# Peptides against a protein of PDB entry 3V4O: the designs that were tried, part 84

Target 1, 234 residues: chain A of PDB entry 3V4O
Amino acid sequence: DQPLAKDKVALLIGNMNYREHPKLKAPLVDVYELTNLLRQLDFKVVSLLDLTEYEMRNAVDEFLLLLDKGVYGLLYYAGHGYENFGNSFMVPVDAPNPYRSENCLCVQNILKLMQEKETGLNVFLLDMCRKRNDYDDTIPILDALKVTANIVFGYATCQGAEAFEIQHSGLANGIFMKFLKDRLLEDKKITVLLDEVAEDMGKCHLTKGKQALEIRSSLSEKRALTDPIQGTEY

## One batch from the design tools (peptide; made by RFdiffusion4, then SolubleMPNN)

Design b2_p16_6_s2 (from b2_p16_6, 7 letters changed)
Fold by OpenDDE base, seed 2:
Structure b2_p16_6_s2 (fold): chain B 234 residues (1-234), chain A 16 residues (1-16)
Amino acid sequence: as target 1 above (234 residues)
Amino acid sequence: MELPVELQSYDPALSP
């Protein structure tokens, strides 16, 4: 009855040192903390910082090569981003100002490719803004997604809204990761876990009315990040 | 006492 993962693979990307956009600070710490936690959960974790477009595309390609039937795939991104017409775009550090879709990586395209791998679970944790990019009028035409019922999106903020980092005593953390890290190791269905994170985050007076976690999922099974890997004993 | 905190938006602040 316990769901099993064929394997568990995570790609974590934190972009901070943008060439043509404001620099960020939190992604460094957030990627580090998430890396440590996911490794405790027996994820194979690739953590990368400050990726160019070319490097990001290569990282995603390599990540996809590690996916296969029944594998849990987790993509975490912290950095600049935008959302146009329901499509999320991660912004590489070498993106021009202004940037357009051709300069960025579309998350939904990655999801499509993950589905082709027949993964057991697809988790996206997107710690980026979701505001409309008015400088990009391109309407992406995406292929129809399969009905796999194994998709979870954890958006750090609501559609059309901003995500923030908090600086305290010289340290910077993303608001999303600040609360996610406290619950990530819990043995709960991932959507339930994220819902609890959302409640915790909702108590943050600093971002009240500014940033709220959004969960978008089609997860028909009780899959958790704590699920054991097939063939292993814990 | 709560120490002062600062918020920084992940908004790329695109320039026209």
Scores: peptide ipSAE 0.313, ipTM 0.733, DockQ to the pose 0.618
Fold by OpenDDE base, seed 1:
Structure b2_p16_6_s2 (fold): chain B 234 residues (1-234), chain A 16 residues (1-16)
Amino acid sequence: as target 1 above (234 residues)
Amino acid sequence: MELPVELQSYDPALSP
């Protein structure tokens, strides 16, 4: 049986014009590209750029309001970030230098809130570095996650590693998005799709040994981004 | 000739 989504909602955040950190270029084009693709998949897409901490938190809150039982939720982030003790932190454009967890948004906290909505699928695509932030000595105490078996993380890079963008002819694209966009519309289980993206990325001579996609999932059903919305006839 | 490709890290390069 074809899995059905009650609805499909995506929040895309691209941070590039940081106040106290190096500016990025790729998030702009990557968010744009992903927006177009997800809309083709009938996602309701909210795309935002250069968000402050306050704006990011508000965006996440609004995103969560759109989630409900059986809804597919997708969060994409491109920008600066770090990972401490398995927790991913997205860095707002107004974050201080150095920043701490209190200045950033914890992805796992968002996941917890998504689980409370009883979503049908939770997909996180994190195009950020995963290096440890030595300036943040906080050990986050997170509430225990539920066992929902509907979670997929696509990390643009490995634990402790960096993510990169390619600058060519005045244009910049993230490595992750470069390969993701070629397969995103395929009707495949999301973990299978990402696995193929990982293989494609692995063949890139530019990032070989520098960046590799990591997939972390607990997905017990054959959920795909192409899954039709319940009640919609095609 | 293809223009040279440059890689830029998303590392924030934290400095105190």
Scores: peptide ipSAE 0.301, ipTM 0.735, DockQ to the pose 0.682
Fold by OpenDDE base, seed 5:
Structure b2_p16_6_s2 (fold): chain B 234 residues (1-234), chain A 16 residues (1-16)
Amino acid sequence: as target 1 above (234 residues)
Amino acid sequence: MELPVELQSYDPALSP
């Protein structure tokens, strides 16, 4: 029996025009391309660019309202970020320099809230750096996560490492999206799909030794982004 | 016309 999704909802955030930090280029194209792909997978997609802290929090709140029991939730983020003590922080465009956790959105907090919705699948695709923010020594006190076995993290880079974008022919793409887009539509368990993306990325000479995909998952069922929505015929 | 490939880090260059 193939797993079914009650619905499929994605929030895509691309931050590039930072006020107090270096500007990026790839998030614009990456969000656009991912939007088109996820729509082909029948995701309801909300795509937003250059969000302030206030706007990001509102977007997440609205995203959570669309989640319910059995719904597939996907969060994609491209922009500046950091990781402290295993917690991932997305940096809004109006974040100060230096930024701290109070200025950013913690992905694991979002995960907790998604678990409360009893989602069928939680996928996080984080195209950001994972270096420690030395200006923030705060250890977030997070509520314990539930054991839902439906969580997949695709980190564009390794722990403590940087993520990169490449510019070619006047356009810039993130390394992660460059390879993800080629496989995203495949009908495979999401962890298997990401593993193949990791192998493809490993062949990239530009980022060899600099960036490698990390997959962190607790997924006990064969869930795929291609899974049909209940009550629909494909 | 194709431009040379450039690699840019997402690092915001937060260093002590």
Scores: peptide ipSAE 0.297, ipTM 0.719, DockQ to the pose 0.639
Fold by OpenDDE base, seed 3:
Order: C-alpha cells, then structure tokens, then sequence
Structure b2_p16_6_s2 (fold): chain B 234 residues (1-234), chain A 16 residues (1-16)
C-alpha cells in the first residue's frame, strides 16, 4: 500500500554571490534549513552554494549517478532564474550579463535524465523567478519526456512572475521556503503538501498578488517525502 | 511592532 523509495537523494543549490548580477541573501539560509529537514527525512543531501556553471553541471552529474530505479530524486534551487517557452533555467554565479540558455542549466533536461534512471519520484523545488529572458530567444529543442507519472514541480512563483526574499534586520528568507519548511516533514502526498504550502503563502500579506506557488505535477501514486526507504540499508 | 520588511526580487533586473 504505502510506496517505498529505493533511496532518497537530494541536490540543493543556492546561488547568491553572483559576479555579474545582483547578489541575493536568502539562498544561504534556505539551503541550510532545507538540508536539515531533508536529512530528517532520510534523504542523502548534497547542499552546495554559489556554483559556477561548471560546478553546477558537475553537481547535477554526480546527483544523477546516485539515482536509480525507484530512487526519489529531489532538486532544489534558489537563485536567479528565468523561464523561456516552458523551460526553467537556473543561473550560475558566473553567468555573463546578459545570460543565455547556453550559460544556464535547463531543469527539463535534468528531468529527462532523471527519467532515464527510472526514478520513483522526481521533485523539483524551484525558488527563482520565472520571467521571460528577453535576451535569449533560443527555443530549446528537447526530446519528449517519458510518461512516468512521477513528476512534481513546485514553482516558488507563477509563470512569468517573480520570486522574492524577505529581509528582516539582516536576515533573509525566501518566501517559498518560509512556508515550505513548516510542512515539509508532514506525511502527505507531496502534491497535497505543496498545495497546503500554496494556501499558506496565499495568506501572506507581503506577497499577496506578487508571488504565488504553482504546482505542476503528474503523480499517479501517493508518494511522499516521508516514504520509507526499502530494505535494511539504513 | 513589526520590524521593517524589505522584499527583494530574484529577478536580476529588479534586484537592488
């Protein structure tokens, strides 16, 4: 009845100290908080900060090596980003100004590679803007995704919109993480969990009308981040 | 009562 994970692996990336773009603050705290939470959920967590393009690509490659049939894979990103033609792009700290898709990592490409590993669950938590990058008119030609029915996207904001961080006397947290952290440990289907986070975020007077969580999923099973790991490996 | 809150966009074009 209850789904089991072969393993649970997470890659968390927080980019804040950009070379050619405005610096951010929240990714530091958000990555640490999420790391602690996911470890409580028995995820193998690799958390990295301020990655160059080369480092990000390597991190993703290493992450993919840990994925296999039935493994839960979670990718979290906090930093600058954009969305063109339905494709999400994570911006490395050494990205030029302006940046193009060739300078960034396409999330959907990562998803494709995750599908090839026959993962049990693919979760993307993207705490970045989703505005169109007018400096990049390249239309990515991506192969069609497989029908795996195990995909969940948690976008910190709506399509074409911005994501924000809140700063209080030097402390900064992303809006998304502010609400996600309160529910992440709940034993609920991940889409249900995120839906509740969306409702919580909607009650925030600071970002009302400015930022709203979007859930995009194809998840046919009641998969939760709390699902136990199969076997006696732990 | 509430501390001043500043919102910073993750959009590089709008970030301070």
Amino acid sequence: as target 1 above (234 residues)
Amino acid sequence: MELPVELQSYDPALSP
Scores: peptide ipSAE 0.313, ipTM 0.723, DockQ to the pose 0.468

Design b2_p16_6_s3 (from b2_p16_6, 6 letters changed)
Fold by OpenDDE base, seed 5:
Structure b2_p16_6_s3 (fold): chain B 234 residues (1-234), chain A 16 residues (1-16)
Amino acid sequence: as target 1 above (234 residues)
Amino acid sequence: MSLPVKLQSYDPELSP
């Protein structure tokens, strides 16, 4: 039987104009392109650029209000970030230098809150570095996640590694989005889709030994971004 | 203040 989504909601955040950190370029184009693709997949998409900590927290809160039982939730982030002890932290544009966990948004905390909504699918696409932040020694004590078997992480890079942008005279995609955009509309299980993206990225000579997609999932059902919304005809 | 870990690096070798 074809899996159905009660609804499909996405929050896309692209941070590039940092106040105290190096500015980025790719998030602008990446967010716009991903927005268009997800809308073709009938996602309700909220796309935001250059969010302060306060604005990011508000955006996440509003995003969570749109989630409910059976809803597909997708969070995309492009910007500065770090990973400590398996926890991913998104860095707001007004984060201090150096930033710490208290200045950032923890993705796993968002996941916990999404699980409380009994979502049908939780997808995280994180286009950020995954290096440890040596200035943050805090070990996050997170509540144990529920076993929902509906979680997919697409990391633009491997654990402990960097994500890259292309230096272009104009605006260009980040490396992750460069490959993701070509497959995102395919009617495939999301983990299969991401695996194909990983293969495409792996064939690129420019990224060999530098950046590789990591897929982390607990997905027991064949869920796809193309899954129809309940009560709608596609 | 020390610069934090850069999240994304610009690599000119990745330019098309």
Scores: peptide ipSAE 0.031, ipTM 0.592, DockQ to the pose 0.091; fails the geometry check
Fold by OpenDDE base, seed 3:
Structure b2_p16_6_s3 (fold): chain B 234 residues (1-234), chain A 16 residues (1-16)
Amino acid sequence: as target 1 above (234 residues)
Amino acid sequence: MSLPVKLQSYDPELSP
């Protein structure tokens, strides 16, 4: 039988105009295109650009308020970031140089909060670097995650690696979104869809040996972004 | 000081 979502909610964050770090360009276009695609999939989409730490935390809090049992939650982030000890940190535009965990938002902490809402699906699409931040020696103490088997991470790059955008292209997509947008509307299990995106990305001569998509998931059901919302005709 | 943890820009004409 076709899986059903109680509702579908997405928060998209694109940070590009950093105060103390190099500016980016791709997040603007990527957030815009992803917004349009997710709306076609009947997601309620909140898209935000250039968020300070305070604004990012508020946006996440508001996002969490929209989540409930059986709701599909999707968080997309494009911007600067790092990964320490398996924890992903999103960097706000007002983060100092160097930034530390106290200045950033931990994705795994957000996941923990999403699990408390008993969501039907938790999808994280993270278009950021995953290199270790040597200026942050703090080991995060996070609550243990529940075994919900409804979690999907799509990392734009491999652990310890960098994510890229095309420097001289005015309004071009980042590498990850360039390939994701071509398949996002397909009616496939989300992990299968992302795997196909990974293959497409791997065939590109531009990024071969430079950037590869990583999928990390615990998804025991055939959940797709195309799954209909409960109470609607399909 | 510049941090290494960032999205990198590259020349699309470069081939690996």
Scores: peptide ipSAE 0.029, ipTM 0.572, DockQ to the pose 0.094
Fold by OpenDDE base, seed 2:
Structure b2_p16_6_s3 (fold): chain B 234 residues (1-234), chain A 16 residues (1-16)
Amino acid sequence: as target 1 above (234 residues)
Amino acid sequence: MSLPVKLQSYDPELSP
């Protein structure tokens, strides 16, 4: 009946202080709040800010080492990014101007590596723009993904669109996190939860017609972030 | 309410 996770591990990356690109504000608060929530869900959370390419790659490698058969893996990213040919690229803070695929981390490559670990669930929450990078003419050649039916993408915005953050005198959330944080602790299938977040976001007049949550999934089981860890007592 | 700020729209002219 109730699905179980062997373990639950999350890597949260927030990039704000870019060297060659506009600085951001929301990732700091978003990473902080998401960290708190995921820990309440018994995730082992590694939260990092302002990572260089080298540091990001190392963080992902370390994250992958924590994954194994049946483990729930969650990757959250807030920062600059782009999408070319259906592949999402996270931009490190030391990326050149312009940046190209060789300067960035491809999310789909990370997914491939997660699949090799036979994880129980792979969740990607990407709070980044998804516009094409015209300065990157590289056509990615990716290996075929396995059919694992345990993949969930929550894109803060639609394909080809931009993601936004709320501007206040102080620190504020991105639009995605503003609504995600209100529902994240609910005991619901992750795709159902995200669908409700999408509806909530759709009611926001600030982003209506500008930003909409996209959910892409092949989740064949009722997996939730609230699922108990195997062998643990609650 | 103020309009949201774009997280990233790549524009080289906006680079510091």
Scores: peptide ipSAE 0.028, ipTM 0.573, DockQ to the pose 0.247; fails the geometry check
Fold by OpenDDE base, seed 4:
Structure b2_p16_6_s3 (fold): chain B 234 residues (1-234), chain A 16 residues (1-16)
Amino acid sequence: as target 1 above (234 residues)
Amino acid sequence: MSLPVKLQSYDPELSP
């Protein structure tokens, strides 16, 4: 009973050249490497860097247009971010300082929209901080989610914690991508794959006591990123 | 070892 994808589509966003916040370096390398890997997995990949709020919203809209019943959708984000009340917010490069929810994109809202497309799998890989933004006291009002049992979140860090990159003279991966890239092509259920990544990252001295991968999933089927696209298997 | 940079900045005292 090999699961099949109607199609496989990924949106990768890496924000690093912020206008009002510290600049990052890792998103550049991470997006490029992940793009290459996902294309090897027959994903249709849209990779974008340094998006303004307007551009990010447009990118998400275009991504959603590519989704349909049975399609595997993957959203990857690397950049500044925060989490308030269990909602993850991706920060555009033109966000003010301080930024608030109205300046950012809510991941859970995107998930709701993906569910409306009746996707076969929804994967979110979020390489961002999850610390509360004390300058944002708003409570987001989100639409109700469906029970689809096809959702996987890979958070680069724990709830309420920070995610890190090592900034040095050379190009290097962020901590999360450093370990993810080594296993991404494995033919395993996506939650199993991420669990192995979590163990690998846990052995890193740079992250001990500072950053740990969190997997949050509701996935009732053995779905993998390696699953073939319907009509292409033989 | 280089100092890790956190992937979050909303403090007005922080600047690029």
Scores: peptide ipSAE 0.082, ipTM 0.643, DockQ to the pose 0.192

Design b2_p16_6_s4 (from b2_p16_6, 7 letters changed)
Fold by OpenDDE base, seed 5:
Structure b2_p16_6_s4 (fold): chain B 234 residues (1-234), chain A 16 residues (1-16)
Amino acid sequence: as target 1 above (234 residues)
Amino acid sequence: MELPVKLQSYDPELSP
């Protein structure tokens, strides 16, 4: 049977103009291109750039209000970040130097809240570094996630590794989006789609041996971003 | 080709 989405909602965040950290360039074009692609897939898309901690938290709250039973939720983030003990932290543009967990948004906490909404699919596309932040010594004690079997993480890089962007043109894509954009509209299970992106990225001489896509999933159904919305003729 | 790192730290090895 063809899986159906109750609705499809995406929140895209690109942080580049940091106050206390090096500025980035790729998030601008990455968010723009991904917005256009997801709209072709009939996603309701909210795209935001250069968010403070307060603004990021508000954006996530508003995003969660749009989620409900059977809704497909997609969160994309491009910017500075880190990973401690398997938890991914997105860094707002007003984060201090050094930043700590209390200054950042934990992706796994967002996932927990999405699970409470009984979503049909939860997709996280994280274009950020995954190295440990030694200045954050907190050990997150997170509540156990529910067994929903509808979770997909696409990490732009491997655990403990860095993510990069290309700046030869001034407004080039990050490495992850460079390859993701070519496959995103394909009618395939999302994990299969990302696996193909991983292979394409693996052929890139610029990041060979230093950046590779990691897919982490618990997805028991053949869910795709191309799945039609219930009640529509798509 | 320049590849900026999406990470900040006081550790020079982790800073772009």
Scores: peptide ipSAE 0.071, ipTM 0.634, DockQ to the pose 0.136
Fold by OpenDDE base, seed 1:
Structure b2_p16_6_s4 (fold): chain B 234 residues (1-234), chain A 16 residues (1-16)
Amino acid sequence: as target 1 above (234 residues)
Amino acid sequence: MELPVKLQSYDPELSP
């Protein structure tokens, strides 16, 4: 049986022009290309670049308003980030140096809010570093997540590792997006799709021993990004 | 201060 999405909504955030941190370049291209691909998959896509903390929080709030029961929600982030105690933090462009959790957006908090919407699928694609931020001693006490079997995390890199971008003629894809974009349109369970991306990335000689895709999921249904929207005739 | 948590730029020839 083919799973159906009530709707499909994606929020893509690419932060590059940091005020107090090294500037990035790949998020621009990555967000652009992912936007195009997700639109081909009938996602309603909101793509934003260089968001301040305030703007990021607003964007997430607006994104959550578009979610409802059975809706597929996808959050993509490319930019600086860190991971402390299993929690992923997205760094806004106006974050101080050093930044702390209070200056950043916690992905797991967003997930909690998405679960409250009873979404059909929650996909997080995080193209950011996952090193621990030693400047942040805060141990976040987050509310326990509900047991929903509809969560997929695609981490561009391994726990405690860095993610990289390519510099070619000024702009190029990040490593994660370079491989993701080639498979994103495939009609496969999202975890299977990401596994194939991981395999492709693993074949790249430049990333061996440096960057590897990590998939974390609790997806019990065969849901794909290609799943049709309920009530839509194809 | 340099933060250890950032994306790095690499060579464009990312071929398998």
Scores: peptide ipSAE 0.032, ipTM 0.573, DockQ to the pose 0.089
Fold by OpenDDE base, seed 3:
Structure b2_p16_6_s4 (fold): chain B 234 residues (1-234), chain A 16 residues (1-16)
Amino acid sequence: as target 1 above (234 residues)
Amino acid sequence: MELPVKLQSYDPELSP
């Protein structure tokens, strides 16, 4: 008995041309490749590059408007980031140096808002560093999340670690995306799929001892990105 | 100041 999605919506953000921080290269190709794959999975995909804080917040707001009961929501981010007290922060390209939480977008806050939409699945794929930002001493006060059992986090790296790019011919991919793209179209429970990606990435000699995929999930149903959309579309 | 950044490496065998 395969679960059905009311709809499938994805927001992909790749930040690389930072104004006051080191430039990145991977997000360009990563967002492009993931966009094509998710569209093959019948996701409605909004892909954006090099967003300011204002633009990122607007993009998230628009993304949330597309979510509703039973909708699959996927947020992908590639760029600078950090993690403080278990909260993930995405860094806009116009973030100051140093950046703080008030300059960034908190993923867990987005999750809270997604839960209010009664989504069928919430997937976060975060291709960013997860080191603590020592310049941000803010202790986030977050409301408790609802128990929805439909949440999956795929972190490109483990807590406190960095994520890597593979440079080739002037372009670079994140190692996470390199392995994710090979399995993303598989008809498997999303947590199983990511676990296989983790194993594949673990075989990469460039990242051994440096980067490992972390999966955090509360998913009580066998939901996959390949799940069909219910309604007259089929 | 040290900022979190993605590390970049080149390996032709791991090209996208």
Scores: peptide ipSAE 0.078, ipTM 0.573, DockQ to the pose 0.071
Fold by OpenDDE base, seed 4:
Structure b2_p16_6_s4 (fold): chain B 234 residues (1-234), chain A 16 residues (1-16)
Amino acid sequence: as target 1 above (234 residues)
Amino acid sequence: MELPVKLQSYDPELSP
């Protein structure tokens, strides 16, 4: 039986022009290309670049307002980030140097809020570093998660490792998006799709021993990004 | 061969 989505909504954030940290290049192209692909999959896509902390929090709030029972929610982030004690933190462009958790957005907190909306699928694609931030000694106390079996994390790199973009004279994708974009439109369970992306990326000599895709999932149904949207009730 | 650029977290050596 084909799973159905009540709706499909995506928030894409690419942060590049940091005020107090090194500037990036790949998020511009990555967000653009992913936007086009997700729209082909009938996602309602909000794509934003270079967000301050205030703007990022507002964007997440607005994204959550679009979520409801059975809705597919996808959050993509490309930019600076870190991971402390299994919690992923997205860094706004106006983050101070050094930044701490109070300056950043915690992905796991967003997941908790998505679960409260009783979404049909929660997908996180995080193209950021996952190194420990030694300047932040805060241990977040997170609320308990529900058992929803509809969660998929695609980390561009392994825990404790760094993510990379390829240096070109012009605009180029990050490593993760380079391989993701070639398979994103395939009608496959999302975890299967990401597994294939992981294999493709694993064959890249540029990232051997440096970057590998990590999939963390609890998905009990064969849900795909290609799943059709439920029709209007009469 | 092109070299990859890190999508780094905070690095004091690279900070402006």
Scores: peptide ipSAE 0.028, ipTM 0.591, DockQ to the pose 0.253

